# Designs tried in a protein design run: peptides against a protein of PDB entry 4XPM. Part 89

Target 1, 160 residues: chain A of PDB entry 4XPM
Amino acid sequence: VMLHSKNVKGFLENTLKPYDLHSVDFKTSSLQSSMIITATNGGILSYATSNNDVPKNSINEINSVNNLKMMSLLIKDKWSEDENDTEEQHSNSCYPVEIDSFKTKIYTYEMEDLHTCVAQIPNSDLLLLFIAEGSFPYGLLVIKIERAMRELTDLFGYKL
Target 2, 67 residues: chain B of PDB entry 4XPM
Amino acid sequence: DIKGTIAFDTHGNVIESTGVGSQRIEDIGDLSKVTLDAEGFAQVQGDSLLVHLYKRNDITLAVYTSA

## One batch from the design tools (peptide; made by RFdiffusion4, then SolubleMPNN)

Design b2_p17_2_s1
Fold by OpenDDE base, seed 5:
Structure b2_p17_2_s1 (fold): chain B 160 residues (1-160), chain C 67 residues (1-67), chain A 17 residues (1-17)
Amino acid sequence: as target 1 above (160 residues)
Amino acid sequence: as target 2 above (67 residues)
Amino acid sequence: KEELKKLFDELLKEIYS
């Protein structure tokens, strides 16, 4: 099955859903944004945001999109640096994971008051990026992105 | 009689926190060093609260109670 | 212990549902 643009967009929108853990009476906010970006330049291929109250073509919408572009570029740069730094790969902010025999890494990054998490789609030129509020725990964010990555097998090995 | 909870991973990052657990995130450093029994359980007496620990699949759940 | 294990199981089920 090939992932078309609409399919990817819908997938990212689904990842925005919050956790509601009734067993311990814990719930999160929705993700602020979810994106697939290029590992090369940090270009946004697809994105979803929980902010649905912004009018189309408004100044606020333009600013929000520009902010996402800035965030994606900054995180891509940090990711690229860490991928070339063995010490950073052994920090508590890096989670080596294996999905169906494919190896990848999940990184957590603090961006001002936001909690972010990024992972390279295995053997691809693509990164999956989650941006959440500061109240969203990093451990849960890592679990969330790992689970999401397992559903993107069609993009494994994708090269630009 | 749960006063709060903390769940955390092997990196010391929080998965969830509730009640008094939300105010004791700094406890993770010490709790991660606690020796567990063969079934993955332990108890640690803190100040006024007792911490019940259970670890499985690289996730540790800490439950805070008064006793 | 059993109650704690049950709570853990419920939590994991919710996280990975």
Scores: peptide ipSAE 0.786, ipTM 0.957, DockQ to the pose 0.950
Fold by OpenDDE base, seed 1:
Structure b2_p17_2_s1 (fold): chain B 160 residues (1-160), chain C 67 residues (1-67), chain A 17 residues (1-17)
Amino acid sequence: as target 1 above (160 residues)
Amino acid sequence: as target 2 above (67 residues)
Amino acid sequence: KEELKKLFDELLKEIYS
């Protein structure tokens, strides 16, 4: 699937969709947010949230965006630290993966009561970040983000 | 006669949990150490429940039954 | 075993659908 920059927003919105595993009667909530951020500064390039009931340019929207900015920065910082920590890279919260011969890592982070997952888009200056409720299992979240990254091949190798 | 399920990955993280499995997440530690047969199956007796294990492609499914 | 495998297959299908 070819993904142009203008289609990133829609892509992220689609990642918000929950899992519904009928075989075992298990269903997740939607992701709270899905973002592409810079690995360097944690700046948000694109994002989607499950809460679309906030009026544009309202105080609530501003607060929501600011919250995302803060979370993205915090997660980027943690990611940066872990990328320089061999022990953390061998923990149960780090998943080395290979996508189309490109290597990357998926990290899971508990952020207060939220479950988050972040991964560097292969060979790029970009991170894909999922934020979910605490009820969203990490193992499934990892699967979700890996599959999502496989659809972002146009961003592989992207440098700022 | 499934009483619950747990699916987990090689890192011990939950993929899904249902029924009694949701109350036995701590079992993953022990279940991950169980030796599987050549086909990827095993059974473990736990309390009054029998745990049926099947692993493939780095995912383990544990099914809890009464027998 | 077959039933367990079937359930597993269904689960994976849903996860990776």
Scores: peptide ipSAE 0.787, ipTM 0.957, DockQ to the pose 0.965
Fold by OpenDDE base, seed 3:
Structure b2_p17_2_s1 (fold): chain B 160 residues (1-160), chain C 67 residues (1-67), chain A 17 residues (1-17)
Amino acid sequence: as target 1 above (160 residues)
Amino acid sequence: as target 2 above (67 residues)
Amino acid sequence: KEELKKLFDELLKEIYS
């Protein structure tokens, strides 16, 4: 079973929603972007962004897409390096997790003023990537992406 | 009575922070080293504020109060 | 103490809702 592209984009759009923790009066912003990219080349398979104010087909939209492409490539490169670095895998920026007996890792990366986290969809050639504002705490971002990963079981084991 | 909160994970990364807690993220280093009782509680005096700690399932919640 | 635990429970419930 494989998710249709429309379903994937809708899923990513849903991940953009912020947290509102009333118990402690804490609220986050929406994610800036949510993407599924290839682990091999960093190519964007699907993406969603909270910035919907940009006119379609405008130069600003093109620039935004290009920026996402650049960020995805950079993060993929860092991820690739860390996956080949035992020391980095044991740093505080790496969270080993297990989902339904499948093992994967969540990495947090600072990208300029943005907070990002990326995780390989278990046994797949795909990465899930969240990009948030710097005010979005990493610990909560990790929780968010882990929960999102649990909803992508159809992509587990997906090979390009 | 609560002046602020910090919740953090075992990696020392923030889950949430509010009030004075947002200005005391650096406390996580010390708070993570505090020995908790059998129920997962502890209290630490920090400057003029009392920090109430509770940890369960790898998440620590710190609540800052004046007393 | 009990209030702290209650707050913690509420927080987790919201995070994982």
Scores: peptide ipSAE 0.786, ipTM 0.957, DockQ to the pose 0.949
Fold by OpenDDE base, seed 4:
Structure b2_p17_2_s1 (fold): chain B 160 residues (1-160), chain C 67 residues (1-67), chain A 17 residues (1-17)
Amino acid sequence: as target 1 above (160 residues)
Amino acid sequence: as target 2 above (67 residues)
Amino acid sequence: KEELKKLFDELLKEIYS
């Protein structure tokens, strides 16, 4: 079944859920934001954010969305630069992965006090972007986004 | 007897940290260089704590104990 | 060693559940 816009939104909302590792008594916070953006311009196609207590169509909501737009653009730009930089692709901030025979890369970026992770959905013009608090460890964030991408097979090969 | 834990990947990035492990993230650099036995285990004396290492599938778990 | 391995297995199970 093809993922429709509402299904994608729900999927992204589900990715916000934190980890609770009882074996070692470790818990994370929820993701701050989860987005699907265009690889070309960083435009947000779908997004979810924690603490959705802001009234709809309010000035605060507009500001929040605008902030996400700015951050997505910045991360897209950094991603684009790194995709053309062999050295960056061999840094500890780049994770080459293979999903269903498709190769992609996961990048981690520190944005101010936030931990971010971005990856191109295999063979597509889309990026999956996670934004978390600084307390969310990068290694776990990478695992999270890889697992999430494995559930987005309907978007593999998607071209704008 | 566990005082803390650190789990980290092959890039040296933290997967999880608890207890004293949360205060010893800088140990990852040295722990990643430790030679493991055939079963993926090692022990390293670090400061006043003993670090038990186990690695499988590119993930290393470090458990800090008093002995 | 067995205890450590068990803990590792539990941790991984939780991460990938």
Scores: peptide ipSAE 0.786, ipTM 0.957, DockQ to the pose 0.970

Design b2_p17_2_s2
Fold by OpenDDE base, seed 3:
Structure b2_p17_2_s2 (fold): chain B 160 residues (1-160), chain C 67 residues (1-67), chain A 17 residues (1-17)
Amino acid sequence: as target 1 above (160 residues)
Amino acid sequence: as target 2 above (67 residues)
Amino acid sequence: REELEELFNKLLEEIYS
């Protein structure tokens, strides 16, 4: 089944949901943003945000989108640098993972007071990017994005 | 009684933290070096609290108790 | 020990639910 734009948007929206770990009484906030961006230019192909209080066509909405564009570009640049740096790939901020025989890496990056996590969709020109509040633990964020990545098999091997 | 918890991965990154555990994230460095028994358990005395450790599938859970 | 393991199991189940 082909993953169309509407399906991608809905998927990203679903990734925003928080964790509620009742066993230890731990609960996260929702993700601030979830995006699929190009690995080449950091362009946003699809995104979802938990901030639904922004009026359409408002200055705040424009600023929000612009902010996402800026963050995506910055993270893409950092990701690109790390992909060309063996030492960075062996740091605690890099998680090598294998999904259905495809190898990829998950990186964690701190962006100001936000916690971010990015991973290349296996064998594709696309990156999945999560942006969360600083209270969202990196270890859990990594688990979240790995699980999300496993549901994007339709995008594996996608080339621009 | 449980005073708090910390769960962390093999990279030392937090998965979750609660109670006193949230204030003892720095303990992960030492806790990650603790030798576990064959069943994946250990106990470590930390300040006035006892830390109970259990590790499986690359995840370590630390439970802080008063005794 | 058993209680700790049970707590761990519940935690994992919640994380990967």
Scores: peptide ipSAE 0.789, ipTM 0.957, DockQ to the pose 0.968
Fold by OpenDDE base, seed 5:
Structure b2_p17_2_s2 (fold): chain B 160 residues (1-160), chain C 67 residues (1-67), chain A 17 residues (1-17)
Amino acid sequence: as target 1 above (160 residues)
Amino acid sequence: as target 2 above (67 residues)
Amino acid sequence: REELEELFNKLLEEIYS
């Protein structure tokens, strides 16, 4: 079953949910944003953000959306550079992973006070992007995005 | 009596941290170099706290106790 | 050791549940 726009949006909204690790009394905040963007130009195909009290169509909401567009483009650019840099691919900020025999890489990037994580959906022209607060540990963020990608098999091999 | 915890991956990145562990993230560098026994366990004495280590599935859990 | 392993198992279950 091919993912429709509504299905993708709902999926991304579900990824916003925080971790609550009762065993060690550790809890994260919700993700700030979750997006699927194009690897070619960083265009946002779908996104979800944590709910807040920002009025609809307000100047604050517009600024928020514009900020997402900016971050998407910046992260795409850095991802593109790293994909062409062997040294960066062997750094501690790059996680080679294999999902159902498909290889991909997960990158972590610090964006000011935010923690971000991006990964190419296997063999596709699409990137999955998580943006979290600085308190969200990178190791856990990597686990989160890997698990999320395993649920996006319908997008594997998708070409624009 | 657990005073705190740190869980981290093979890249040295934090998965979770609590208690005194949250203030000792810099310990990961040394803890990652500790030789574990055949069952994946180790203990490291550090200042006033004892660190109990267990690693499996590329995840290391460090538990800080007073003894 | 058993307590530590049990804690680890609980943690893994919560992360990957």
Scores: peptide ipSAE 0.790, ipTM 0.957, DockQ to the pose 0.950
Fold by OpenDDE base, seed 4:
Structure b2_p17_2_s2 (fold): chain B 160 residues (1-160), chain C 67 residues (1-67), chain A 17 residues (1-17)
Amino acid sequence: as target 1 above (160 residues)
Amino acid sequence: as target 2 above (67 residues)
Amino acid sequence: REELEELFNKLLEEIYS
């Protein structure tokens, strides 16, 4: 099965959905943004945002997209640095994981008041990036992105 | 009666928190050091509350009760 | 203990559902 552009967009939109843990009466907000970006330049290949109230082709839309571009670039840069830093890879903000025998890492980064996590899609030039409000706990965010990445097998090994 | 909960991972990061647990995130540092029994359980007295611990699959659940 | 384990199981089920 090939993951086409429309399917990727839909997938990312689905990742925005919040958790509702009835057992302990805990629920999160929706993710603010979900993106697939290039590991090389931080370019956005696909994205979804919970803010759909911005009219198309409006100045506000452009500003919103530009903000995402900036954030993705910053996170990519931090990710790149950490991938070359043994100490950072052993910090509590780095989660080594294995998916279908492929090894990758999940990093958590605080961006202003936002909670973010990013992970390289296994053996690919792509990163999956989640941006959430500060109330979204990191431990749960990590679980979320790991599970999401397991559904992106079509992108494993993707090279630009 | 449950007064609150905290679930956290092996990195000390929160998975969920409710009730009094949301106000006691700093307890994770101490709770992570508690020695659990062979079944993964422990109890720790914390202030006026009793903390019930259960850990499995790298996730620890702390339940705060009055007794 | 049983109640705690049950709660844990429910929580996990919800997280990984």
Scores: peptide ipSAE 0.790, ipTM 0.957, DockQ to the pose 0.968
Fold by OpenDDE base, seed 2:
Structure b2_p17_2_s2 (fold): chain B 160 residues (1-160), chain C 67 residues (1-67), chain A 17 residues (1-17)
Amino acid sequence: as target 1 above (160 residues)
Amino acid sequence: as target 2 above (67 residues)
Amino acid sequence: REELEELFNKLLEEIYS
């Protein structure tokens, strides 16, 4: 059963939640954005943002969405390049992972002052993309996106 | 008493950092090279702080103490 | 050592909760 669009939206919204590691008194901010985009064109299929105080149809909302579109395209392009670059795939910014016998890679990218990570949903034309503040550590961000992908089995194998 | 912590993965990327650990992220390079015992533990004396290391499941936790 | 391991266990549990 394929996930309905509204279900995907809700899923992405849930990924925004921060970590609160009480054992060591460490907590993160919420993710700024969480998106599912196409691997082909970087088009946004679904997204969630932590900043929801922007009026609908306002110029600020339009600018915000446009910014997400730009960022998604840039990250998709970088991802595409890295997928064709053996050296980049062996850097510390690339995490090969296996989920239910499906292999994929998680990439971390510094985007200005933001920490991002992106991963191809296994055997699909889709990418999962997290955008966080610079204070969000990459190691934890990688763990977060890996766990999230494990919940997206319905999208495994999705082709455009 | 714990003065701070750093947890990091096998790529050397931070999972969490607190206290003095947040100011010593550069220690990960050296800490990742420390030989652990059979149980996954080690101790490293650094400046005025003692670093207690424990690694399991590809995650290393470093705890900074005064002794 | 036991305290360190316990702290580690708690941390991991929180991360993977």
Scores: peptide ipSAE 0.790, ipTM 0.957, DockQ to the pose 0.969

Design b2_p17_2_s3
Fold by OpenDDE base, seed 4:
Formats: sequence, structure tokens, C-alpha cells
Structure b2_p17_2_s3 (fold): chain B 160 residues (1-160), chain C 67 residues (1-67), chain A 17 residues (1-17)
Amino acid sequence: as target 1 above (160 residues)
Amino acid sequence: as target 2 above (67 residues)
Amino acid sequence: KEELKELFDKLLEEIFS
């Protein structure tokens, strides 16, 4: 099934859902944001946020979107730098993964008090970006984004 | 009698933490160096707590107990 | 050991469900 823009939005919204690990009584918060951005310019193609209380077309919504744009750009820039840095690719903040014979990398970045995770959708010009609260552990965030990417096969190889 | 847990990956990053484990994230550095038996188990004495380790598929679970 | 393994299995099941 082809993943249309509306389907992507819904997909990203679903990624916001928290973990509830009953076995050890551990619960996370919802992701703050989930985005698909361009690897070239950090432009947001689709996004979802847990903060849906802001009225649409309001100045507060505009500010919120602008903040997401800024974060996406900063993370894209850091990602681009790390993709050209062998040392960074061998740090504990970089997870090489393979999905359906496609290789990609997952990076974790501390952004102020937020925990972020970004990964290039295999063989594409797109990045998947998760932004979570600082209480969301990185190891679990990495697992989350890897599993999410496995559901985005329609975007594998997507070029702008 | 579990007092807490820490689950972590091979990069030393936390997957989950509960109870006393959430206050002992710094233990991961040492716990990751512990030699496990053939079945993937180990026990480490730390402070007044015993740490039970089990590792499989690059995930380590540490369970803190009094004994 | 079996209890620990069981807990581990349950945890992973929840994470990867």
C-alpha cells in the first residue's frame, strides 16, 4: 500500500505513543514530536506533536511550528557533520543498523533538556526525527525509531 | 524481592530503569564489563544490594535485590 | 535464574510487541 501524505501524518501520530512496560512498572511520556524532514535542508515534510492544545492558525501555533523548524534544521546540520566524521560514527551515540538489506545509522542527540533521535530513511533523502523529554531513555528511543523505520518501506529510496 | 531494575544496550544507553536502578545509572559502566556465564547470567555485589545480570540479544537486564 | 529470564522475556515482549 502506497504511503500517502495523510497516511504519513497518521503514522507519525502513532509514533508519539508512549511505552508502558508493565513487567517492570516502567512508563515513558509520549514523544514530544515526530517528523520526517529532508536530509538536504532540514525542511519538514510531515510532523506530529503531542501538544495539540494550541488553536490552529494562531500565533502560538506559528511559534510552535517555527520552533520545530529550528530544531529540525539544527539536528540535520549535526547529522550532516557526523556523517562526515568517522569518530562520531564510532561513538556510543551512533547505531549502525540494517533494515531489509539497507544500511543506515541512528544518531542520538541531546538538545537542551530534550532527547532526540534521528535516522536516515534507507537510501533516501529523508530523515526520521523523534524528539522526547529528557526522561525518555536513549536506548529505548533508538529501539523505537528503528522499529518505526521498518514500517516506512514505501519511503526507502525516496529522492527529492 | 526486587528493589529496582536497569535494562541497557551495548552502547551503555538505558532502555529502562526503575526503583533503585534509576538512581544507579552510573553502575552501567561496571556492569557492562562483568563476565557472564555460558547462559548469560552473573551476580555482582554492590553496596548493600545484589545485582542479578542477564544478557541476551545485546540487551542486559540488571535486577537489584537485597539478596 | 529462571525468574530473571522470565522477567527478561516479558520485558522484551512488551518492548517489541
Scores: peptide ipSAE 0.780, ipTM 0.956, DockQ to the pose 0.954
Fold by OpenDDE base, seed 5:
Structure b2_p17_2_s3 (fold): chain B 160 residues (1-160), chain C 67 residues (1-67), chain A 17 residues (1-17)
Amino acid sequence: as target 1 above (160 residues)
Amino acid sequence: as target 2 above (67 residues)
Amino acid sequence: KEELKELFDKLLEEIFS
């Protein structure tokens, strides 16, 4: 199945859903944002946000989108630096993973009061980026993005 | 009776925390060093709480109960 | 031990469902 723009947007929207772990009475908030960006320039190809109460074309919406652009660029820059730093790749903030024989890495980054994680879609020029509130634990966020990555096989090997 | 829980991964990052566990995230450093038995279990006595540990597939669950 | 294992299993089922 080929992923089209609508399919990608819908996929990202689905990743926003929170965890509700009844066994231990633990709940998370929804992800603040979920994005696919370019690894080269940090450009946003698709995104979803849990904030749906902002009027269209309002100043608040523009500021929100601009904020996402800024965060994506900052995270891309940090990711690029870490990909060229052996020590950073061996820190507790880096999770080497293998999906269907493809190797990639998941990085966690704290952005002010937000918890973020980013991963290169295997063998591609694309990054998957999750932004959550500070209450969203990193270990669970990593699990979430790994599971999401496994559903993006159509984008494996995608080159710009 | 469970007073709280912490689940964490091999990097020491929290997967979930509840109850008293949410206030004892700093325990992960010591809990990660505890020697587990052949079935992946251990118990650690704290100040006033007993910590029950179980690890499988690189995930550790700590359950806090009364001592 | 069995109760702890059961709780663990339930937790993982919820996380990876």
Scores: peptide ipSAE 0.780, ipTM 0.956, DockQ to the pose 0.952
Fold by OpenDDE base, seed 3:
Structure b2_p17_2_s3 (fold): chain B 160 residues (1-160), chain C 67 residues (1-67), chain A 17 residues (1-17)
Amino acid sequence: as target 1 above (160 residues)
Amino acid sequence: as target 2 above (67 residues)
Amino acid sequence: KEELKELFDKLLEEIFS
């Protein structure tokens, strides 16, 4: 089954769902945003946000979208730098992972008061990007994005 | 009797934290260095609380109790 | 000890459910 635009959007919306760990009475907020962006320019191909109460075509919506564009570009730039930096790839902010024999890396980045993580979809020109509140722990965020990437096999090897 | 918990990965990043554990994230540095027994368990006395450690599959769970 | 392991198992099950 091919991932079409609508399917991707729905997938990203589902990733927004929070964790509720009853065993230890721990729960997270929903992700603020979930995006698929280009690794080349940081362009947003698809995105989902937790706040859908903003009226369409409103100034607030435009500002929100612009903010996402800015964040995606900044994170893409940082990711690009780290991909060319051996030291950064061996820091605690980088998680090498393997999915179905495909190797990729998950990076965590602090963006002001937000917790973010980004990972290249294996062998693709695409990045998956999660943006969460500062209360969302990085270790759990990494687990979340890894699991999400495992569901995006249709995008493995996707080239622009 | 649990006063709090911290779960963390091999990078020292938090997976979850509750109770007093949320106020003791800095303990991860020391807890990550604790030698575990063959079954993956350890106990560490920290301040007025006892920390029970269990690690498996690169995830460590720390449980804080009064005793 | 056993309870700790059980708690761990429950936690992981919830995370990876």
Scores: peptide ipSAE 0.780, ipTM 0.956, DockQ to the pose 0.950
Fold by OpenDDE base, seed 2:
Formats: sequence, C-alpha cells, structure tokens
Structure b2_p17_2_s3 (fold): chain B 160 residues (1-160), chain C 67 residues (1-67), chain A 17 residues (1-17)
Amino acid sequence: as target 1 above (160 residues)
Amino acid sequence: as target 2 above (67 residues)
Amino acid sequence: KEELKELFDKLLEEIFS
C-alpha cells in the first residue's frame, strides 16, 4: 500500500519533534524542516516546517517555500556529487546503513549555520532531508533520520 | 558529582553534550582512542576532571567528574 | 561502573524509544 500524500505530510510533521534526553538533561530544538525530495532534480514532493506562523499565500510564505526549494536543490546536487565520489563516501560525514536488506547512505552537510542530513530512501528516486539548527548534534541527527527511514518502507523502491 | 557528559558515535560526531562536556568537544579525538577493558569501561585523568568512559554498540558515553 | 552503565542504558532507551 502506497503512502497517501496526507499520510506522508503527517509523518514528516512528526519527525520535527525534538529529543528530550532526561537522563543527561539534554534537549534539542525541533527540526527546522523535514522533506521528501526527488533525487533527480531536488523537487519537493512533501515537506513540514516548525515555523508555521506565516500566513498562507503571504510574501513571507512564498519566500520560505522558495528558500526550501533552493536548499533542497543545493543538497540534492551535493548528494549527487558525493554519490559519485569515493572519497566523500568514506568521510566521517557519510554513514552507510542497511535497512531490511537494502543499503543506503546518510550524509551530513553544513549549510551556512544549519545542520542538515540527507539519505536516499532505499532503492528509490527519493531523498529524505532533515534541516536543523546548528545546535542539533550530527550524531543524533543521523540516528533520527535512520529511524525515520525505517518507517518509510512503503516508499522503498519508488521510481518516478 | 557529574560535571558534564559527552556521547559520541564511531565517526566522532556528537550525540549529546552537557555541562563541561559541551566545552570539551575537542576531547572526542583523544577519548575515541582510549583502550577500554573487557566490559567497555575506562577512566582518563584530565586536567582537573576525571573522565569515565563506557562504550557499547558503537556509542561512547563520557562522564566528567571531579573525582 | 554500574552507575555509568545504568546512565548509558537510560540514555539509549531515551534515544531509541
């Protein structure tokens, strides 16, 4: 059963939730954005953002969407380059992972002062993309996106 | 008396940091090279703090204490 | 050691809950 667009949107919204590690009194901020984009051209298929205080159809909303489009394109391009770069795949910014016998890679990218993390949904033309504040540790961000991908099995093998 | 913590993965990336640990992220490089005992523990004497290490499942937790 | 292990266990439980 394919995930309905509304279900995907809700899923992405849930990924925005922060960590609250009471054992060590450590808390993160919410993710700034969570997106599913195409690996082909970085087009946004679905997205969620923590900043929902912008009126719909306002200039600010348009600018926010345009910013997400730009970021998704830039990250897609960087991802595409790294997928063709053996050295980058062996850096500490690349995490090879296996989910249900499918292999994929998680990449971390610094975008200005933001911490981002992107991974190809296994055997698909889709990328899952998290954008967080600079205070969000990369190690935890990687754990977060890996766990999220494990919940997207309906999208495994999805081709455009 | 815990003064701070750092948890990090095998890539040396931070999972969490608190207290003095947040100011000692650069310690990860050296801490990752510490030889652990059979149970995954080690202690490292720092400048003014003692670092208690425990590693399991590719995650290392460092706890900073005064003693 | 036991206290450290317990703290670690709680931390992982929170991360991977």
Scores: peptide ipSAE 0.780, ipTM 0.956, DockQ to the pose 0.967

